# Peptides against a protein of PDB entry 3MAZ: the designs that were tried, part 30

Target 1, 99 residues: chain A of PDB entry 3MAZ
Amino acid sequence: VLNPMPACFYTVSRKEATEMLQKNPSLGNMILRPGSDSRNYSITIRQEIDIPRIKHYKVMSVGQNYTIELEKPVTLPNLFSVIDYFVKETRGNLRPFIC
Target 2, 99 residues: chain A of PDB entry 3MAZ as posed
Amino acid sequence: VLNPMPACFYTVSRKEATEMLQKNPSLGNMILRPGSDSRNYSITIRQEIDIPRIKHYKVMSVGQNYTIELEKPVTLPNLFSVIDYFVKETRGNLRPFIA

## One batch from the design tools (peptide; made by RFdiffusion4, then SolubleMPNN)

Design b2_p14_6_s3 (from b2_p14_6, 7 letters changed)
Fold by OpenDDE base, seed 2:
Structure b2_p14_6_s3 (fold): chain B 99 residues (1-99), chain A 14 residues (1-14)
Amino acid sequence: as target 1 above (99 residues)
Amino acid sequence: EREELLKFFSQPSP
């Protein structure tokens, strides 16, 4: 069975993603969603250490790879690697939202 | 760049 998209991918808007994360924080705090442009995506994450905070990151399709638009951009070969990067680089604080 | 992402979770939000 081929899963072309990460489990935390949902065809939702920025607002919907935010609402999903707020409504069910126990299911995870990271959502991958379509961007406004073809083949581009966005990551929505939620932190709740003190007060709830939401951040969004652009994931741009660049050639055969994907670039996370950070201050120092990170390029990875696929969306699974993108999700893995977010998990690992936050030392497990980010968890894919699994509905 | 891991610092930007870690920064989001390494301290309480203001």
Scores: peptide ipSAE 0.365, ipTM 0.790, DockQ to the pose 0.146
Fold by OpenDDE base, seed 5:
Structure b2_p14_6_s3 (fold): chain B 99 residues (1-99), chain A 14 residues (1-14)
Amino acid sequence: as target 1 above (99 residues)
Amino acid sequence: EREELLKFFSQPSP
């Protein structure tokens, strides 16, 4: 049996995601959540190097792929790859929020 | 892309 969505996916709002990350930072610092459009998603991340900071990224469905809205957009084949990208490209600084 | 994400964890963003 395959999980259709990454483990850090939660059906939460932007506000709720922020609260989750702030409440339990030891559980991870990255959440995948529904976007404003049913086909799209958002990723909320948190860091606290000097002060708590939150950022949100759009993950847009394009055909059967997903494009992360960065200054230089990145297109990947599925949401699992999207999560993997965030983890690997930040050298493990990002960890999926698992509760 | 990679630099953008790393930037967030290396220094405060303006």
Scores: peptide ipSAE 0.367, ipTM 0.789, DockQ to the pose 0.177
Fold by OpenDDE base, seed 3:
Structure b2_p14_6_s3 (fold): chain B 99 residues (1-99), chain A 14 residues (1-14)
Amino acid sequence: as target 1 above (99 residues)
Amino acid sequence: EREELLKFFSQPSP
């Protein structure tokens, strides 16, 4: 059985994540998904304020923590904290996709 | 960086 993961985690590809967010924007605009390596992840986000925009961020497992690949990397203790960071730092513009 | 994420959104959430 898979250990507890954030509610917006789905075992989907980049393409599938994009389609999910595009088809049901009312359910949220942020998905956590597996990365290329088993211990790494990716965040796919979408906004539609002016025109539809999609971006992807790498979440790398570093030791016992996770680092979000930004110009200035941010390291957090777990994936729940990663999701919380995206929500808080965007002042609620990002919301986890809940199906 | 916080600003990097904020810049993705042109206006605050409703």
Scores: peptide ipSAE 0.308, ipTM 0.776, DockQ to the pose 0.106
Fold by OpenDDE base, seed 1:
Structure b2_p14_6_s3 (fold): chain B 99 residues (1-99), chain A 14 residues (1-14)
Amino acid sequence: as target 1 above (99 residues)
Amino acid sequence: EREELLKFFSQPSP
């Protein structure tokens, strides 16, 4: 059974995600996209405090959960929780890209 | 504590 995906999920490449965030920064600065494997994903984020910066994070499917690849990995039960974590961890600096 | 993401948004470009 396939559940709905987060609103900021787009079937785009790393390059396309970067372009989307650069062209319309007012729509958000975080995109969820397909990873290298069918059940893995990547998060692309954009920050422009002093200069524009882009970072990518792996979100690995592990059993029924997802692990965000950080220095200290974070495991969450679903992709909605992953998006929520990014928003809360950055105190709202990250906002899902909604077009 | 996990503050890797906060650090990205708190520090300016070197």
Scores: peptide ipSAE 0.342, ipTM 0.778, DockQ to the pose 0.150

Design b2_p14_6_s4 (from b2_p14_6, 6 letters changed)
Fold by OpenDDE base, seed 3:
Structure b2_p14_6_s4 (fold): chain B 99 residues (1-99), chain A 14 residues (1-14)
Amino acid sequence: as target 1 above (99 residues)
Amino acid sequence: DLEELRKFFSQPSP
């Protein structure tokens, strides 16, 4: 039994996540997925502002927290907070992919 | 805002 995870978490590859977001943009534009290491994750986001853009960010497990690998790293207490950060930082433009 | 969103997406994506 897995512990509760954010609704936009899917056990998919980088390629699969990209395809999911491209095929069903109305369902959201942000996916949380497994990273290369068991305790790490990756965020895949897609947005069509000027042209379609897809970005990937590493979410590293550091002690009891998680650090989003950005130009200016952001450390948060849990994965739910990580998702919340992306939503709030973009004032709702990024939304968790829910299918 | 779109401006802030653009700045966010401009960050490197390894």
Scores: peptide ipSAE 0.371, ipTM 0.826, DockQ to the pose 0.812
Fold by OpenDDE base, seed 4:
Structure b2_p14_6_s4 (fold): chain B 99 residues (1-99), chain A 14 residues (1-14)
Amino acid sequence: as target 1 above (99 residues)
Amino acid sequence: DLEELRKFFSQPSP
């Protein structure tokens, strides 16, 4: 059984994700995408505070949880929580890209 | 909070 994925999940490459965010910033600034290897994912975020900035973070599948590769790693129970973390941590500045 | 956002974006991005 395949569980549902977050709305901002797209089967795109790092380059494609970057282009999506740059082309339609009004639709959101965060994309979840497949990682280079199976069961792992990556988060691509974009924001224009002073200048446009793009960041990519690994979301590693660890057991039944997921760990976001940050300076201080954060482990969460599912991908929905991962998205929620980015939204809450930035107090809403990051929003899932909804095409 | 732009400050929190900046701090977040300053983190390593492999």
Scores: peptide ipSAE 0.383, ipTM 0.831, DockQ to the pose 0.811
Fold by OpenDDE base, seed 5:
Structure b2_p14_6_s4 (fold): chain B 99 residues (1-99), chain A 14 residues (1-14)
Amino acid sequence: as target 1 above (99 residues)
Amino acid sequence: DLEELRKFFSQPSP
């Protein structure tokens, strides 16, 4: 059964996600996209603090949950929670890309 | 929070 996906989910490649964020930074700086493996995803984030930076993180499907591959892995119940984590952890600095 | 943001950007991104 397919559930609704977060608004910042796009079926795009790593390269295309990067281009989207660079092209329209005012629309947000975070994209969720398909991973290289089935049922896995990747998060692409962009920010210009000192210099423009792009980072990609794996979101692995583990059982009924999702684990964000960070130095200290974070496991959450769904993809909406994954997006929420990035938003809340950065106090709103990271925002889902909405076009 | 720039400090928390830096936490993400300081991590490896294969």
Scores: peptide ipSAE 0.365, ipTM 0.832, DockQ to the pose 0.776
Fold by OpenDDE base, seed 2:
Structure b2_p14_6_s4 (fold): chain B 99 residues (1-99), chain A 14 residues (1-14)
Amino acid sequence: as target 1 above (99 residues)
Amino acid sequence: DLEELRKFFSQPSP
């Protein structure tokens, strides 16, 4: 079985991703989705502290790697590493949305 | 950028 994409990858729009996270928060709070161009992607996350907050991050395909568009960009070798990065850097707060 | 992500999860909504 070839699993080239992370489990939280869905071919959905920004709006749809937001709705998915809002509708079933117990399933996770992070979605990877197609970007607007070629092999680029976007990460949509949802955090609830006092009120729900949604943020989107660009994940750009650069050469053989992927760069997360942050103030200080982070480059990783594959999309699985990108997801892992978000999970680990948030100490488990972010969890891949699995439905 | 851990700081950017930490900021999002460790502070209350502005």
Scores: peptide ipSAE 0.183, ipTM 0.721, DockQ to the pose 0.171

Design b2_p14_7_s1 (from b2_p14_7, 6 letters changed)
Fold by OpenDDE base, seed 4:
Order: sequence, then structure tokens, then C-alpha cells
Structure b2_p14_7_s1 (fold): chain B 99 residues (1-99), chain A 14 residues (1-14)
Amino acid sequence: as target 1 above (99 residues)
Amino acid sequence: SSLERFLSQPDQDV
């Protein structure tokens, strides 16, 4: 059974995600998308505060958990928690892209 | 701030 995905998940490429965020910044600045491999994912963010404006992060599916590839990796139980992490760590600066 | 620390994280070509 396929579990529900976060609202900011879109089956788009790296390029398309970037374009989506640039076109409608008022709708949010964070997208979850399929990774280049199997059950892995990528997070694309658009931030105006720091350069570069667009950044991408790897989210690795490991067993039943997901690991965000940061300098200090963070492991979480599901993709919803992954999104929550990005929102929480930035105190709401990052918001899921909802269209 | 937590925001500043997070934004300092290097991204990847993924």
C-alpha cells in the first residue's frame, strides 16, 4: 500500500522544481521531489536570505526511516517529519510549496 | 540563529 505523501511533494525534476519555486514564491519555498535513485528523494528550497538562492538536499530512504544528508545527518521516521524538520529548523522561514 | 545555521549547510547536486 502506498502511503500518502506530503502536500509539497511533486513528481518533478530538479530543473522543474527550481522553476516552480521561482515562478510562484508566494506559494512556498520548499519542494520534495523524487531522487535520482530508487526510493530516495530530494528537497529543493529557494531562500532569499542566503546565497545561493536555490539549494538541494538529499533524503535517503533507509529501511523504514529517512536520512537528510546534512553536515550532521538527521534521521526521521517519515517524509512528513522531514518536511516538519525543515520548517522547524528555520522557524517557519521555509514553507512547503502548495499550489 | 537556527535559520542562519541551517542556511550554512552545504547542498548537494541531487
Scores: peptide ipSAE 0.447, ipTM 0.904, DockQ to the pose 0.699
Fold by OpenDDE base, seed 5:
Structure b2_p14_7_s1 (fold): chain B 99 residues (1-99), chain A 14 residues (1-14)
Amino acid sequence: as target 1 above (99 residues)
Amino acid sequence: SSLERFLSQPDQDV
């Protein structure tokens, strides 16, 4: 039994996530996926300002919180907050991929 | 802006 996950969470690989975002950009440009290590996750984005660019970010499970590995790490209480952070920080440029 | 700052960050091999 798993707790609810963000709508943009998919059990896909780095490669699959990239393909999903490239194939259907109208459905969103951000995916949350399992990391290769224990309880860690990864965020894959496809920003479309200037030219499309795929980027990946590590989200580490730390205690009961999550830390986004940015230049200045950000710690948040849950994965929903992680998604919200990406959306708000980019003023809506990033949107969760929903299919 | 926050947008420019965020998008300029490097990604990771994850």
Scores: peptide ipSAE 0.455, ipTM 0.905, DockQ to the pose 0.793
Fold by OpenDDE base, seed 3:
Parts: sequence; structure tokens; C-alpha cells
Structure b2_p14_7_s1 (fold): chain B 99 residues (1-99), chain A 14 residues (1-14)
Amino acid sequence: as target 1 above (99 residues)
Amino acid sequence: SSLERFLSQPDQDV
């Protein structure tokens, strides 16, 4: 059984994700996308504080959990929690991109 | 702030 993916998940490349966020910033500023390896993912964000800045983060599948490769790695039970983490840590500054 | 610290984290080439 496969759980549904977060609404901001898109099967797009790093470049495409960047373009999506830049083209329609009003739709959100965070995208989840496939990583370079199977079962791994990447988060692309468009920071909007001060100046717009694109950043990418690795989300590694570890067992039945997911680890966000931050300076201090964070392990969470599912991809929804991963998205929630980014939203909460930025106090709502980051919002899932809904196209 | 916590927000600033989070946003200052380096991204990755992924």
C-alpha cells in the first residue's frame, strides 16, 4: 500500500522546479521532487525574506522514515511530516506550491 | 532568530 504524496510533490527536475517557483510565486514557494536515487527526494524552496533565493535540500529514505539533510539532520516518519517541518520551522514563510 | 538560522542553512547540489 502506497500512501498519497504531498500536494506539493511534482515529478519535475531541479531546473523545472526552480522555474515553477520563480514563475508563479503566488502559488507557493516549496516543491518536493524526485531525487537522483530511487526512493530519495529533494526539496526546492524559494526564500522570500530580503531577496529571493533558491535552495535545494536532500531528503533521504532511511528505512521507513525520511531524513532531511540539514546541518543537523532531521528524521521524520513520512513525507507529509517533511513538508510540515519546513512550514513550521519557517513559521509559515514556506508554503507548499499548489499548481 | 530560529527562522533566520533555518533559512541560513546551506543547501545542497541535489
Scores: peptide ipSAE 0.451, ipTM 0.904, DockQ to the pose 0.764
Fold by OpenDDE base, seed 2:
Structure b2_p14_7_s1 (fold): chain B 99 residues (1-99), chain A 14 residues (1-14)
Amino acid sequence: as target 1 above (99 residues)
Amino acid sequence: SSLERFLSQPDQDV
């Protein structure tokens, strides 16, 4: 019943995530995807404040937690909290991509 | 603002 991964998680590549966000911007602008390592992930976002722009961020698994690789790294207890952080910090500008 | 600072952060090759 309870999903083990956030709804915006997709087993897609960097390129595929970019294409998804560009094709259907009304469905959201943030995707969580597998990283190159077994327990790491990447966040792909599409900002539209000025000009549509794609950015990618590393989410590293550290013990039982996850660290977002920002200027000042942020450590959170799970991937759901990671998604929530991106939403809250951008005051809703970023929204999880939901098909 | 915190919003501007967050959105201005550089991305990574990941």
Scores: peptide ipSAE 0.445, ipTM 0.903, DockQ to the pose 0.780

Design b2_p14_7_s2 (from b2_p14_7, 7 letters changed)
Fold by OpenDDE base, seed 5:
Structure b2_p14_7_s2 (fold): chain B 99 residues (1-99), chain A 14 residues (1-14)
Amino acid sequence: as target 1 above (99 residues)
Amino acid sequence: SSLEEFLSQPDQDV
């Protein structure tokens, strides 16, 4: 069974994601990409508060849910919710990269 | 704020 992925999901490397965000900041500042292990994913963001900064976060697949590896981990039911969390938590500062 | 606290978090080698 193939489930749809968030629009900001791209099968790109850490380096490629960084380049995408830096080259086209007007298209968004958040990318979801494959992680290094099994069913894990990574979120790459380019924050723009104070100064632009690229950061990466691990999203672990745990059972039927996903856990964002933050200082205080957050568990959500699906990847769409993961994206929504980043958007809502930052009050829209982070927006999915739509190429 | 949640915004400031969130964006201040350290990233990871992933």
Scores: peptide ipSAE 0.454, ipTM 0.900, DockQ to the pose 0.805
Fold by OpenDDE base, seed 2:
Structure b2_p14_7_s2 (fold): chain B 99 residues (1-99), chain A 14 residues (1-14)
Amino acid sequence: as target 1 above (99 residues)
Amino acid sequence: SSLEEFLSQPDQDV
């Protein structure tokens, strides 16, 4: 069975995502959630290097691809690749939140 | 390091 969305995707608000990450840090520190517009998403992360810090990033739907709004934008073919990018670029420091 | 640079990127109000 094919899952259309990454395992760390939850239909939650910015506030709820923050609370989830803070309550259960052992389950992961990265959540994908719906954006304000259809087909757009947001990534919420909880960094734990030095001190815990919550950050949010915009993931824009562009055609059939997705662009992560970073200093140097990164365009990827699907949301699974978006999650993989965050994991690889941080050498595993970021891990998808799995309930 | 590249790791520190990535993690230090500014976030957005989204």
Scores: peptide ipSAE 0.444, ipTM 0.897, DockQ to the pose 0.741
Fold by OpenDDE base, seed 3:
Structure b2_p14_7_s2 (fold): chain B 99 residues (1-99), chain A 14 residues (1-14)
Amino acid sequence: as target 1 above (99 residues)
Amino acid sequence: SSLEEFLSQPDQDV
């Protein structure tokens, strides 16, 4: 039995994630997707402040937790918390992409 | 501020 994944998780490539965010910006601007390794993930965001910009961040599976590869790495207990972190840190400027 | 600092972080080739 697979554990639930965040609603903004999609089994898409880096390119596909970018296209999704660009085509439907009203649906959100943050996607969680599979990373290069089996238990790693990537976050793709489309910043909407000033001029739009696509960025990608690594989310590493570390033991039972997940570490967001930021300048100051943040370790969280699950992927839901990872998404929540991005939302809260940007005060809602980042929103999970829901289609 | 905090928002700008967060959004200014460099992205990664992932």
Scores: peptide ipSAE 0.451, ipTM 0.898, DockQ to the pose 0.760
Fold by OpenDDE base, seed 4:
Structure b2_p14_7_s2 (fold): chain B 99 residues (1-99), chain A 14 residues (1-14)
Amino acid sequence: as target 1 above (99 residues)
Amino acid sequence: SSLEEFLSQPDQDV
């Protein structure tokens, strides 16, 4: 049994995530997707403040927590918190992609 | 700003 995933989680590739965000920017600008490893994930964002517009971040499963691979890594208890972190740190600039 | 600093962080090939 799998735990529920954030609403912006999609089983898509890096390329597909980019296309989704570019095609419907009004639906949000942040996608959570499977990483290269089974229990790891990637965050794809599209923003208009800095170039390049599309960026990807690694989210590593570490024990029962998740670590966002930023310049200063951030460890959080679940994927919902990971999404919340991106929203909060950008003061709502990043919004989960909901379709 | 903190926003600009956050968004300026380098991404990864993932």
Scores: peptide ipSAE 0.438, ipTM 0.897, DockQ to the pose 0.712

Design b2_p14_7_s3 (from b2_p14_7, 6 letters changed)
Fold by OpenDDE base, seed 4:
Structure b2_p14_7_s3 (fold): chain B 99 residues (1-99), chain A 14 residues (1-14)
Amino acid sequence: as target 1 above (99 residues)
Amino acid sequence: SSLERFFSQPDQDV
């Protein structure tokens, strides 16, 4: 049984995610994708604060929670909260990629 | 700002 995933989740590779964000920046600049391990994920963003730049972040499944691997790790209860964190922390600069 | 602090985060090989 798979619970609903965030709208910006796509079963794509690191390269594909990068291409998606670069090709259609008007659709959003943040993608959630499968990580290297079964229950882990990665976030790919295209920040546009100055010049566009692609970055990737690790999201680790830990028990029933998820930890975003930042300099100061952030643990959240679900993937929706993970997406919300990125949006709120950047004051709306990051937006889920919706195609 | 929170925005500036966030975007200072280093890229990861994932």
Scores: peptide ipSAE 0.604, ipTM 0.931, DockQ to the pose 0.794
Fold by OpenDDE base, seed 2:
Structure b2_p14_7_s3 (fold): chain B 99 residues (1-99), chain A 14 residues (1-14)
Amino acid sequence: as target 1 above (99 residues)
Amino acid sequence: SSLERFFSQPDQDV
């Protein structure tokens, strides 16, 4: 039995995530995807504050929590909180990609 | 602001 994943989680590559965000920007600008290691993930965003810019961030599984590898790392209890963090910190600029 | 601080984060090779 698998636990639910955030709605913006897709089993896609870095390249595929980039293409998804570029093709349908109206559906959102943030994707959660599998990382290179088991239980690790990556976040792909399409920053649109000025000109569109794709960026990627590491989300590491640490024990029962997750750490977003930012300049000042942020540790959260689950992946839903990770998505919420990106939305909150950007004051709604980032929105989960809902296909 | 939090918005400015976030978008100043560097890209990562992941």
Scores: peptide ipSAE 0.594, ipTM 0.930, DockQ to the pose 0.789
Fold by OpenDDE base, seed 5:
Structure b2_p14_7_s3 (fold): chain B 99 residues (1-99), chain A 14 residues (1-14)
Amino acid sequence: as target 1 above (99 residues)
Amino acid sequence: SSLERFFSQPDQDV
């Protein structure tokens, strides 16, 4: 049985995700999308601390968990936890894109 | 802070 996906998951490309975030920043600044052609995913964010900046991060499916490929990798049990991590780690600066 | 540390992460080609 397939589990539901986070609300900010969209089957879009790297470019499309970038465009979505840039066109409607009021709807959120974080998107989860399919990675490459594997069971992995990518996170696209629009950082706005100083100046707007688009960044992308790899989320690898490892066994029953997921690992966010950051400077110091973070392993979590599901994609909902992955989204939660980005929100909490940035103290709410990052918010899932909901349209 | 965790906020500053996170946003210092380098962009990835993914």
Scores: peptide ipSAE 0.611, ipTM 0.932, DockQ to the pose 0.793
Fold by OpenDDE base, seed 3:
Structure b2_p14_7_s3 (fold): chain B 99 residues (1-99), chain A 14 residues (1-14)
Amino acid sequence: as target 1 above (99 residues)
Amino acid sequence: SSLERFFSQPDQDV
């Protein structure tokens, strides 16, 4: 059974994700994509606090959970929670890219 | 703020 993925998940590369966010910023500024390793993912964001800045974060699959590789790692039960974390931690500044 | 603290973190080569 294939479980559903967050709406902002796209099977795209780092470069493609960057292009998507830059091309249509009105659709959101956060993308979840496949990582380099099996069962790992990457988050690409377009920060717009001061000037637009692209950043990428590693999301490691650990057991049945996921750990966001931040200064202080955050472990969550699923990818939906991962997306939620980014939204809440930035007080809504980050929004999932929906197209 | 949590917002500033979050965006202060460096990105990764992933």
Scores: peptide ipSAE 0.593, ipTM 0.929, DockQ to the pose 0.783

Design b2_p14_7_s4 (from b2_p14_7, 5 letters changed)
Fold by OpenDDE base, seed 3:
Order: structure tokens, then C-alpha cells, then sequence
Structure b2_p14_7_s4 (fold): chain B 99 residues (1-99), chain A 14 residues (1-14)
């Protein structure tokens, strides 16, 4: 049995994720989506500090863990932790998009 | 701060 996915995971493209975040910013500003490779993912965010800005980050599956491709890469045990990292690192500025 | 450091992360082509 597969583990559940984070609530902000959607099987959408980069473009669709961007549109979702722009269309309904009140629902959150962070989406997890499939990456270009199987078992890899991407995070799409809409920053709300100063002026809105869309950014995308790679989340690589490495063994049993996941690595967020940041300037200083962060490795975490599961996708829930990945989402939690983005939330905590931004002190709640980023919130999972709940459609 | 952690927030400022994160916000400085560059966009990626993914």
C-alpha cells in the first residue's frame, strides 16, 4: 500500500500549477507536482513578499529520501517533510495550496 | 534570517 501524498500535491503541469496559484491565492501559495522524471517532483510557489513571484524548485528522490535542490540542498525522509520544510523555513509565508 | 535566505533561492527550470 502506497503512502498518501501531501494535500498540496496535484498531477498538474508547471503552467497549470502557476495558473492555480495565481487564480486563487487565498487557497495557498505552494503546490507539489510531478517532475520531469519518474519519482521526482517539483515545487511551485508564489511568493507574497513585496510583489508576487512564481518560483519552481526540484525535489529529487534519492534512495528512500528526497532532496530539495536549493543553494544548500536539504534532504528529508518524505514529501510531507518537504512541504513542512518550505512552511517552516518561511515561517508560514508559504502555505500548501488546498483546492 | 531564514526567511530572507529562502526567498533568495533562485528559480529553477523544472
Amino acid sequence: as target 1 above (99 residues)
Amino acid sequence: SSLERFLAQPDQDV
Scores: peptide ipSAE 0.472, ipTM 0.908, DockQ to the pose 0.817
Fold by OpenDDE base, seed 5:
Structure b2_p14_7_s4 (fold): chain B 99 residues (1-99), chain A 14 residues (1-14)
Amino acid sequence: as target 1 above (99 residues)
Amino acid sequence: SSLERFLAQPDQDV
């Protein structure tokens, strides 16, 4: 059974995600992608507050929840909440990449 | 602010 995934989820590599964000910045600046290990995921962002900068964050699947490995880890109930967290924490600076 | 603090975090090798 396949559960719905956030609209900004793409089955792409770290490199591909970076290229997507750089080529079409008007479509958004945040991508959720498969992680390298186990059932984990990664978030790739292209923040533009000062200068464009690509960053990646690990999202670990823990039990029925997900933990964003920030300096101070944040645990959320689902991937949709993970995306929402990034959007809200940045007051809309980060927006899901919608291709 | 939350924005400044968040964006200041370093990226990870993932």
Scores: peptide ipSAE 0.485, ipTM 0.910, DockQ to the pose 0.821
Fold by OpenDDE base, seed 2:
Structure b2_p14_7_s4 (fold): chain B 99 residues (1-99), chain A 14 residues (1-14)
Amino acid sequence: as target 1 above (99 residues)
Amino acid sequence: SSLERFLAQPDQDV
């Protein structure tokens, strides 16, 4: 059976997502959460290259696709692909947070 | 590298 949302999706706020990542860094460092206005979403990550650093990114729903708001926007067919992009682009540095 | 460029992306208010 196919799940409609990525495993790292949680119905949490910006603050809650940050706390989750800080509390259990061994479970992953990337969370997908609902946006505040419509069918949009947000990605919260915790980088640990030099020091712990929390960052948030906008994922806009465009038609049946999704666009990650980066310096150079990236459009993908579904949220699973969005998560995959973050993992692959960082060569595994980012991993979905799984409880 | 792609890794360095990605990690340099600015934070967003979302």
Scores: peptide ipSAE 0.462, ipTM 0.906, DockQ to the pose 0.814
Fold by OpenDDE base, seed 4:
Structure b2_p14_7_s4 (fold): chain B 99 residues (1-99), chain A 14 residues (1-14)
Amino acid sequence: as target 1 above (99 residues)
Amino acid sequence: SSLERFLAQPDQDV
C-alpha cells in the first residue's frame, strides 16, 4: 500500500519538470519527482529572484526520514514536511506546483 | 533573509 504523496509530486524527469514549471509558472514553482535511485527524490524549483532560474535538490530517503541535501542538510520525517520546509524557508516564495 | 540564504544554495545534478 502506497502512502499519499504531496500534491506537487509528479512522476516526471528532470527535463519534464523544468518544462512544466516554465510552461505554467502561475500554477507554482516547485515539483517533487523521483530521484535516480529507488526511494530517493529530487526537488525542482523555478524562481525569478536569482539566477539560475531552475535549480534541483536531492532528497535522500534515510531510514524512516528524508534528508534534503543542502549545504547544511535538513532531516525531516516525511515528504510533506520536506515540501513545507521549502515553502517556509523561502517565506512563501516557493509554492507547490498544482495542476 | 531566509529567502536570500536559501536561494544561494548550489544547484545539484539530480
Scores: peptide ipSAE 0.475, ipTM 0.909, DockQ to the pose 0.753

